# Designs tried in a protein design run: peptides against a protein of PDB entry 4DOW. Part 104

Target 1, 157 residues: chain A of PDB entry 4DOW
Amino acid sequence: TFSWVGRPLPNRKQFQQMYREICMKINDGSEIHIKVGQFVLIQGEDNKKPYVAKLIELFQNGAEVPPKKCARVQWFVRFLEIPVSKRHLLGRSPPAQEIFWYDCSDWDNKINVETIIGPVQVVALAPEEVIPVDQKSEETLFVKLSWNKKDFAPLPP

## One batch from the design tools (peptide; made by RFdiffusion4, then SolubleMPNN)

Design b2_p24_1_s2 (from b2_p24_1, 12 letters changed)
Fold by OpenDDE base, seed 5:
Structure b2_p24_1_s2 (fold): chain B 157 residues (1-157), chain A 24 residues (1-24)
Amino acid sequence: as target 1 above (157 residues)
Amino acid sequence: SLPKIDQPDEPMSPWEQELLKKAQ
C-alpha cells in the first residue's frame, strides 16, 4: 500500500495534487519512504527484470475515478533491452549493473505507484570511472551514457 | 503505463525477487 507523506506542493494543475514523498508499506509491515529524485524499480513482465526509473514527479490524479496515485519518471534501459542490432554501438561489453539514460519521448513516463517494487541506488559515473563488479555492488546500478535509439551519448546534465 | 518493449529473457536477481515479494 502507498500513502502520501506531507502536504501537497504548490500546483496550478487542475485535478492534480503534487507531493514530494510517498510511503510504501511492505508486506511485513515496515515502511519505506520514497522521494522525488530517487530511483525506483518498476515491476515488469512476469518473471522479467524490473524497469529502472528516476522519480520526477509524484501526484494524485483526481481526474480518474477513483483518484490514482501516480508518478512521472525518467526511464533507464538495460543493455539487453537495447535492440540486438544496435548493441555493437557501445563498443564494449558492459557489466550487468550498467544502465543507460533513455533519451526518447516515445515511452509513456506516467506510472501507477502501485507498480513500484522499491528504491534502488543508481550512481552516475564519468566515462573513465570503472564500474565495480563485486558482490557488495550488485544491488547498485551505474549509468555513464544515454541511449536515444540511434546511438549512445554522454550522460545529460 | 509501462514501456511497450519486449523484455529480454533475463531472470530477476535474488534481491530483486525478494523486493518483489515484499512489495506484493
Scores: peptide ipSAE 0.544, ipTM 0.906, DockQ to the pose 0.772
Fold by OpenDDE base, seed 4:
Structure b2_p24_1_s2 (fold): chain B 157 residues (1-157), chain A 24 residues (1-24)
Amino acid sequence: as target 1 above (157 residues)
Amino acid sequence: SLPKIDQPDEPMSPWEQELLKKAQ
């Protein structure tokens, strides 16, 4: 289950109540607090890897009946989610932990918070920095570049 | 809503699978 933490932020949009933090209660009864700006894993297809996203906004959408707890996200893509015909543009074979900032607006960036399966650590690296590939770093993802469906580029500021 | 892309046939890692189990 998910519940809001703290007082709502000033309204910027009609029928939306915005928050800075949400509480995720998991099956063992423990609670995980997730804040705007953190990275999360979003449930994908069955037996497939989850999507990776950065939380931009947390909001209750009062325009829906009943009101829904939602998030607006910045999507990331995994290398294997990039079309086969375009992967060569990277010019290297990335490690499994590398993801890319999705620099397109064709994906709906609104999600139901119920699709969040948990937080994940994402580290931005310079091009020359080495991505750790050991078992200890399995739970950490790394981003060096953006992907705009046409080419790879440096990360946006 | 979720991205409308065909996800690769790559299985979740053990830790991702554990997170999913805890979330469900």
Scores: peptide ipSAE 0.543, ipTM 0.905, DockQ to the pose 0.780
Fold by OpenDDE base, seed 3:
Structure b2_p24_1_s2 (fold): chain B 157 residues (1-157), chain A 24 residues (1-24)
Amino acid sequence: as target 1 above (157 residues)
Amino acid sequence: SLPKIDQPDEPMSPWEQELLKKAQ
């Protein structure tokens, strides 16, 4: 169950109410608060790895009946989500914790908040920095580069 | 909507599975 936290942010969009924070109530009754700017896991295919995304907007779409709780996201891709024929362009074998900024507009960046599994920690690193792989960092993802379906590039600022 | 890709046959980690169970 998802519910808005706080009052709508001021905006001039006719059919949208924007929010800074949403509350996710999980099955044990506890609550997780997720804010714009945080990273989340999005439910993927059956028993597959969840998608990774950064929340850029939280909004209620008043043009729908009933209104839908939605989010706009910046997508990230996992290495194994990149086509096999293009993976060699990275020039190295990345650790499982590395993800890539998806620098394309061909993916719809609007999601229903009901697809959110939970928050995840994502850390941006310089290309020369080593990704730590230990028990404490097991649940942390790291990003160094972007992927635009043609090549890898330095991470956008 | 969700990305339209054929996701790899990579299993969820135990902690991801637990998150999913709690979310449902």
Scores: peptide ipSAE 0.542, ipTM 0.906, DockQ to the pose 0.762
Fold by OpenDDE base, seed 2:
Structure b2_p24_1_s2 (fold): chain B 157 residues (1-157), chain A 24 residues (1-24)
Amino acid sequence: as target 1 above (157 residues)
Amino acid sequence: SLPKIDQPDEPMSPWEQELLKKAQ
């Protein structure tokens, strides 16, 4: 169950109310608060890895009947989600914890919040920084580069 | 909507599985 936290943010979009924070109530009765700017895991295909995304906007779409709680996201991709024929362009074998900023607009960046399975920690690193593999970083993902379906590039500021 | 890609046959980690179970 998802519910808005706080009052709607000022905006001028018709049929849309924007929010800074949403509350996710999970099966044990506890609540997780997720804010714009945080990273989340989005449910993927059955028995497949969840997608990784950064929340850019939280909004209620009043044009739908009934209104839907939605989010606009910045997608990330896992290395194995990149076509086999293009993986060599990275020039190295990345650790499992590395993800890439998806620098394309061909993916729909609007989701229903009910597809969010929870928050995840994502840390931006410089290309020369080593991704830690210790137990503290087990649930942490790291991003150094972007992927635009053609090549890898330095991470946008 | 979700990305229109064919996801690889990579299983969820135990942590991801637990997170999914809690969300549902």
Scores: peptide ipSAE 0.544, ipTM 0.906, DockQ to the pose 0.769

Design b2_p24_1_s3 (from b2_p24_1, 12 letters changed)
Fold by OpenDDE base, seed 4:
Structure b2_p24_1_s3 (fold): chain B 157 residues (1-157), chain A 24 residues (1-24)
Amino acid sequence: as target 1 above (157 residues)
Amino acid sequence: SLPKIDAPDEPMTPWELEKLKKAQ
């Protein structure tokens, strides 16, 4: 279950109430707070790795009935989410922890917060920096490049 | 580059996202 933390941010968007933080309640009753700017794992299909996204906005969409808790996100893609025919463009075999900034704006990147599995740590690295692959860092994802459906490129500024 | 698609009324589901990614 998800609930808003704090009062809505001042905005003039009709039917939208924006928030800075949301609370995710876990099965054991514990709570995790997630803020705008943090990274999250999004539920995928069965037997698939979750998607990765950065939270850009948190908002309640009052235009829907019932109102839905939503987020605008910046997507990341895993290497295996890239078409097989394009993977060779990377020129290397990435570690499993590497993700790529999805540099596409073909649609409004909205999600239901109910699809959020939990927070995740994403660290931006320079291309020359080594991605640590150990048990302690297995939970951390790393990004060095962007993917725009055509090629890999340096991260956006 | 692909033309921008009109934003859906409902937030994108993981299934929809996967379909879009697969369509690349």
Scores: peptide ipSAE 0.059, ipTM 0.589, DockQ to the pose 0.046
Fold by OpenDDE base, seed 2:
Parts: C-alpha cells; sequence; structure tokens
Structure b2_p24_1_s3 (fold): chain B 157 residues (1-157), chain A 24 residues (1-24)
C-alpha cells in the first residue's frame, strides 16, 4: 500500500498533483518513507535483479480512472543489463556493486509507484576511487560512469 | 546529466521495461 505524505506541491499541471514524499506499507505492517531525490529498486521479471532508479518526481495522475500514483525517475543500468556486444567498451570487469547512469531519452522515465520494492543506497564516486567491498557497504551500489547505448563516459559534475 | 524527456503519459510496467532493455 502506498499513500502520500504531506500536502501537494504547487504546480501548473492539470490533473497532476505533485508530492515530495510517499509512504510504503510493508507486509509486516511497518512503513517506509521515500522522498524525491532518493534511490529505489524497481521490480523486474521473475528471477531477475531489480532495476535501480533515482526518484525525480512523485505525482498523482488524475487523468486516469481511478487516479494512479506515479513517479518520474532517472534510470541506472547494471553491467549485465548492457548488451554483451558492448560490454568490452568498459575496458574492465566491474564489481557487482557498480551501476551506470543511463544517459538516454528514448526510454519512458515514468513508473507506477506500485513497482517500487524499496529504497537502496547509491553513492557516486570519482573514476579513480575504489569501490569498497566490505560488510558495511555490502548493500550499497556505486556509480562512476554513464552509459548512452554507445559508450561509457565520466559523470558530469 | 539532465533527466530524460517525458514521452508517454502512461507509466511503464516492469514487463515493458524488460522488453525495452532486451531491445537495446
Amino acid sequence: as target 1 above (157 residues)
Amino acid sequence: SLPKIDAPDEPMTPWELEKLKKAQ
């Protein structure tokens, strides 16, 4: 179950109410609050690793009947989600914790909030920084580069 | 980097996301 937290933000979009925060109720009855700017895991196919995304906007789409709770996101891609024929362009074997900023506009960046599994920690690093693989950072993902379907590039400042 | 452009009004399902990734 998902519910809005706080009052809607001022916006000029008809049939859309924007919010800063949403509450996700989990099976055990506990609640997790997720805010714009945080990172989340998105449900994929069965037996597939969930997708990683940064929340850019949270909004209710009033044009739908019934209204739908939606999000606009910035997508990330895992190394194994990149086509096999292009993986060599990275020039190295990345650790499992590394993800890449998806720098393309051909994908839809809107999702139903019901596809959100939960929050995840993502840390941006400089290319020369080493990804820590200790117990403390086991569940943390790291991003150094972007991927635009053609090549890898350093993240913009 | 700038956010991606909003093209479709309807949000994607996990099924659609998987299909798009496979098509790359």
Scores: peptide ipSAE 0.069, ipTM 0.609, DockQ to the pose 0.045
Fold by OpenDDE base, seed 3:
Structure b2_p24_1_s3 (fold): chain B 157 residues (1-157), chain A 24 residues (1-24)
Amino acid sequence: as target 1 above (157 residues)
Amino acid sequence: SLPKIDAPDEPMTPWELEKLKKAQ
């Protein structure tokens, strides 16, 4: 179950209400709050790793009946989500914790909030920095590069 | 490369996202 936290943010878009935070109620009754700017895991198909995204906007689409809870996101891609024929362009074998900034705007980056599994920690690193793979950081994801469907590139400053 | 997709009225599903990524 998903519910908005707080009052709608001031916006001038008709039929759209913006929010800063959403609450996820988990099966055990506990609650997880997720805010704009945080990173989240998005449900994938069975036996596949969840997708990774950064929340850019949280909004309710009032043009639909009933209104739909949505999010606009910045996508990340996992190495295995990159086409097999292009993976060699990285020039190295990345650790499982590495993700890439998806530098693509070919479509509307909107999702249903119901697809959110939960929050995840993402840390930006310089290309020369080593990704830690200790037990403490096992669930942390790291980003060094962007992927634009053609090649890998350093992250913008 | 994937063709540009017009903004849909409804948000993308994980299934759609996976299909698009596989099509690249």
Scores: peptide ipSAE 0.065, ipTM 0.591, DockQ to the pose 0.055
Fold by OpenDDE base, seed 1:
Structure b2_p24_1_s3 (fold): chain B 157 residues (1-157), chain A 24 residues (1-24)
Amino acid sequence: as target 1 above (157 residues)
Amino acid sequence: SLPKIDAPDEPMTPWELEKLKKAQ
């Protein structure tokens, strides 16, 4: 279950209430708080790895009955989510922990918060940087490049 | 490659995300 944390932020949208933080209640009864700007895993189908996204906005859509808790996200893509025919453009074999900033707006960036599995750590690195030992963990993902459906490029500022 | 799609009124589901990514 998901619940808002704190009071709504000021916004100019008539039927939307903006929030900074949401609480996720886990099956064991514990709670995890997720904030705007943090990274999350989004449920995928079947046994596929979950999608990775950065939370940009958290909002309740009051135009719906009942109102829905939603998020706007910046998507990331895993290497295996890139078409096979284009993977060679990277010019290297990436580690399993590498993800790419999805520099496209071809699809909606709004999700239902109920699709969030949980938070994940994402660390941005320069293209030439090596993953530091102190930042390296099996659960941490790393981003060095963007993907725009045509080629890889340095991360946007 | 996916054609640009207008933002729907409702948020995307995991199913929709999966389908869109498969279409790339």
Scores: peptide ipSAE 0.070, ipTM 0.593, DockQ to the pose 0.048

Design b2_p24_1_s4 (from b2_p24_1, 9 letters changed)
Fold by OpenDDE base, seed 3:
Structure b2_p24_1_s4 (fold): chain B 157 residues (1-157), chain A 24 residues (1-24)
Amino acid sequence: as target 1 above (157 residues)
Amino acid sequence: SLPKIDSPDEPMTPWEQEKLKKRE
């Protein structure tokens, strides 16, 4: 289950209550707190790798009845989510831990918080920096570039 | 509302599977 942490943040958006933090209760009764600005795994299709996203906003959508707990996200894409015909544009074979900033607006950036699996660590690196690939880094993802469905580009400063 | 994967991805890692199971 998901519940809001703290009071709604001051805002002037109609029919929306924004929050800084949400609590995710897992099956053993323990709680995981997730904040705006953190990275999360989002449930994909059955037996498929989760999507990766950065939380931009947490809000309750009061326009729906009953109100829905939602989030706005910045999407990332995995290399294997990119069409086969365009993967060559990277010019290299990325490690499994590399993800790309999705620089397109064709994806809906609103999600239901129920799709959140949990937090994940994402580290931004310069293009020349080496991505650590070992058993200790299996839980950490790395981003160097953006993907806009046409080409890869360096991340803005 | 979820995005669509353009190409098939690899299976979930044990770590990812564990996180998903704990949520359920």
Scores: peptide ipSAE 0.482, ipTM 0.859, DockQ to the pose 0.764
Fold by OpenDDE base, seed 2:
Structure b2_p24_1_s4 (fold): chain B 157 residues (1-157), chain A 24 residues (1-24)
Amino acid sequence: as target 1 above (157 residues)
Amino acid sequence: SLPKIDSPDEPMTPWEQEKLKKRE
């Protein structure tokens, strides 16, 4: 179950109510609050690896009947989500914890909040920084580069 | 809708599975 936290943010968009925070109630009755700007795991296909995304906007779409709770996201991709034929462009074998900023507009960046699994930690690193593999938290993901379906590039400062 | 990309040939981690189960 998902519910909005707080009052709608001021906006000029008709049929849309924007929010800063959403509450996710999990099966044990506890609540997880997720805010704009945080990173989340998004449900994939059955038994498949979840997608990674940054929440850019939380909004209720009042044009739909019934109204739908939605999010606009910035997608990240895992190395194994990149086509096999293009993986060599990275020039190295990345650790499992590395993800890439998806720098394309071909993906629908609007999701149903019901697809959110939960929050995840994502840390941006400079290209020369080493990803800590022996880190206690195997749950932390790291991003150094963007992927635009053509090549990898450093993240903009 | 979900993005159309190649499915990772990597199984879900126990942590990911736990989070998914807790949501459901």
Scores: peptide ipSAE 0.483, ipTM 0.860, DockQ to the pose 0.713
Fold by OpenDDE base, seed 1:
Structure b2_p24_1_s4 (fold): chain B 157 residues (1-157), chain A 24 residues (1-24)
Amino acid sequence: as target 1 above (157 residues)
Amino acid sequence: SLPKIDSPDEPMTPWEQEKLKKRE
């Protein structure tokens, strides 16, 4: 289950209450607090890898009945989510931990918080900086580049 | 709604599976 933490933030959006933090209670009764600015795994299809996203906004959508707890996110894509015909544009074989900043507006960036699996660590690196492949970590993802469906580019500021 | 793209052609990691199971 998900519950808001703290008081609503000031906002000018109609029918919305914005928050900085949400609490996710998992099946063992423990609680995980997730904040705006953190990275999360988003549920994908069954038996498929989850999506990766950065939380940009947490809000309750009062326009819906009943009101829904939602988030706006910045999407990331995994290399294997890139079309096969365009993967060569990277010019290298990325490690499994590398993800890419999705620099397109065609994806719906509004999600229900119930699709959040949990937090994940994402580390931004410079393009020339080496991803620590020798220090394998399935819990940490790395981003060096953006993907705009046409080409790879340096990360946006 | 979630993006509609081709899913990665690789299985979930044990860590990812654990996180998913804990949520369910």
Scores: peptide ipSAE 0.489, ipTM 0.861, DockQ to the pose 0.716
Fold by OpenDDE base, seed 4:
Structure b2_p24_1_s4 (fold): chain B 157 residues (1-157), chain A 24 residues (1-24)
Amino acid sequence: as target 1 above (157 residues)
Amino acid sequence: SLPKIDSPDEPMTPWEQEKLKKRE
């Protein structure tokens, strides 16, 4: 279950209440708090690898009946989500922990918070920095580049 | 709706599976 944490932020948008934090209660009864600006895993298809996204906004959409808890996100893509025919453009074989900033607007960036699996650590690195790949880093993802469906590029400033 | 992928991705890691199980 998901519940808002704190009071709504000042907002001028009709039918929307914005929040900075949401609470996710998991099956053991413990609570995980997720804030705007953090990274999350988003549920994919059955038994499919989850998507990765950065939370940009948390809001309740009052225009829907019933109101829905939503988030606006910045998507990331995994290497294997990129078409096979274009993977060579990277010029290297990335580690499994590397993700890419999705620099396209063709993906709907609005999600239901119910699709959030949980938080994940994402670390931005310079292109020359080595991605540490060890057992401990399995829980951490790394981003160096963006992907715009045409080519890879340095991260947006 | 969920984003669209152009290629099948790799299977979930044990860590990801655990997180999903805790979510369910």
Scores: peptide ipSAE 0.488, ipTM 0.860, DockQ to the pose 0.694

Design b2_p24_2_s1 (from b2_p24_2, 10 letters changed)
Fold by OpenDDE base, seed 3:
Structure b2_p24_2_s1 (fold): chain B 157 residues (1-157), chain A 24 residues (1-24)
Amino acid sequence: as target 1 above (157 residues)
Amino acid sequence: DINLELLYKSFSQESKEKALKLFK
């Protein structure tokens, strides 16, 4: 169950109410609050690892009946989501914790909040920084580079 | 596609999956 937290933000978009925060209620009755700017895991294809994304906007789509709770996201990609033929362009074997900023506009970025599995920690690192590979950090994902379907590049500003 | 719409809860997921399948 997802519920908006707080009052809607000032917004001039028709049929849309924007919010800063949403509450996700888990089966055990506990609540997780997720805010714009945080990173989340999103339900992917069956039997595959969930997608990783950064929340850019939270909004209710009032044009639909009933209204739908939605989010606009910045996608990340896992190394295994990159085409096999282009993985060599990285020039190294990345750890499983590394993800990449998807720098393309060919993917729609509007999701239903019900597809959110939960929050995840994502840390941006400089290319020369080492990704920790201890058990304590295995739950954390790291991003150093962007991927634009052609090559890897430094992270966008 | 109606069947695909039932499988994917958002157009974003659908577009991403289609793209991933296309380029693999």
Scores: peptide ipSAE 0.173, ipTM 0.695, DockQ to the pose 0.109; fails the geometry check
Fold by OpenDDE base, seed 5:
Structure b2_p24_2_s1 (fold): chain B 157 residues (1-157), chain A 24 residues (1-24)
Amino acid sequence: as target 1 above (157 residues)
Amino acid sequence: DINLELLYKSFSQESKEKALKLFK
């Protein structure tokens, strides 16, 4: 169950109400609040790891019947989501916790919030910083580079 | 694809999945 938190933000878009925060109620009855700017895991294809994304907007789409709670996201990619033939371009074997900023506009970026599995911690690191691989930080993902379908590059400004 | 639409519940996720399949 998902519900909006707070009042709608000022918005000029017809049929859309924008929000800063949404509440996610999970199976045990507890609630998790997720805000714009935070990172989330999104349901992927069955038997595959969830997608990773940063929330850019939260909005209700009133143009649909019934209205849907949606989000606009910045996608990340896992190393194993990158084509096999291109993985060597990284020049190293990344830890499982490393993800990459997807620097292309070919993917649509609107999701239904119902596909959000939960929040996840993503930390941006400088290239020289070491990604911790201990079990305590296993839940944290790290990003150093972007991927633009052709090569890896420093994170966008 | 109806099955894919039901799975992801959004065009964005479907778009990403299709792209990933194309590059496999």
Scores: peptide ipSAE 0.182, ipTM 0.702, DockQ to the pose 0.112; fails the geometry check
Fold by OpenDDE base, seed 2:
Structure b2_p24_2_s1 (fold): chain B 157 residues (1-157), chain A 24 residues (1-24)
Amino acid sequence: as target 1 above (157 residues)
Amino acid sequence: DINLELLYKSFSQESKEKALKLFK
């Protein structure tokens, strides 16, 4: 179950109400609060790892019947989501914790919040920085580069 | 794609998955 937290943000869109925070109630009854700017795991296809995304907007789409709770996201890609024929362009074998900023507009970026599994920690690193593989950061993902379907590029500061 | 509609609740996820399948 998902519910909005707080009052709607100032917005001029006629059929949309924007929010800063949403509450996710999980099976055991506990609640997880997720805010714009945080990173989340999104349900993937069966037997595939969940997708990684950054929340850009949280909004209710009142034009739909019934109204839907939605999010606009910035997609990331895992290395194994990149075509096999293009993986060599990275020039190295990345650790499992590395993800890449998807720098293309060909994917729609509006999701239903019901597909959110939960929050995840994503840390941006400089290309020369080493990704730690300790237990404290075992569930932490790291991003150094973007992927635009043609090549990898450093993230802008 | 009927299978994608059953698995995913958002067009965004379907779009991404469809694109990924084309990549591979």
Scores: peptide ipSAE 0.184, ipTM 0.702, DockQ to the pose 0.102
Fold by OpenDDE base, seed 1:
Structure b2_p24_2_s1 (fold): chain B 157 residues (1-157), chain A 24 residues (1-24)
Amino acid sequence: as target 1 above (157 residues)
Amino acid sequence: DINLELLYKSFSQESKEKALKLFK
């Protein structure tokens, strides 16, 4: 179950109410609050790793019937989501914890919040910084580079 | 904090999934 936290934010978008925070109530009854700017895991295809995204907007889409709780996201990609023919461009074998900032606009960036699995920690690193791969850092993802469907590049500003 | 029990449910990210399939 998802519910808005706080009052709607001022905005100019017709049929939308924007929010800063949403509450996710999970099966055991516990609550997780997720805010704009945080990173989340999003349901992927069955038997595949969840997608990773940064929340850019949280909004209720009043143009839909019934209104939908939605988010706009900045997508990340896992290494295994990159075309096989392009992976060599990285020039190294990344650890499983590395993800890449998706620097394209060809993907729809609106999601239903019901597809959010939960929050995840994403840490931005400089290219020369080492990604820790021990068990204590297993749940943290790391981003050093962007991927624009053609090549890897330093992270956007 | 990730709830592993929620990792696999219904998929609704059709746009991204479609694009990823084209990558393969």
Scores: peptide ipSAE 0.160, ipTM 0.684, DockQ to the pose 0.075

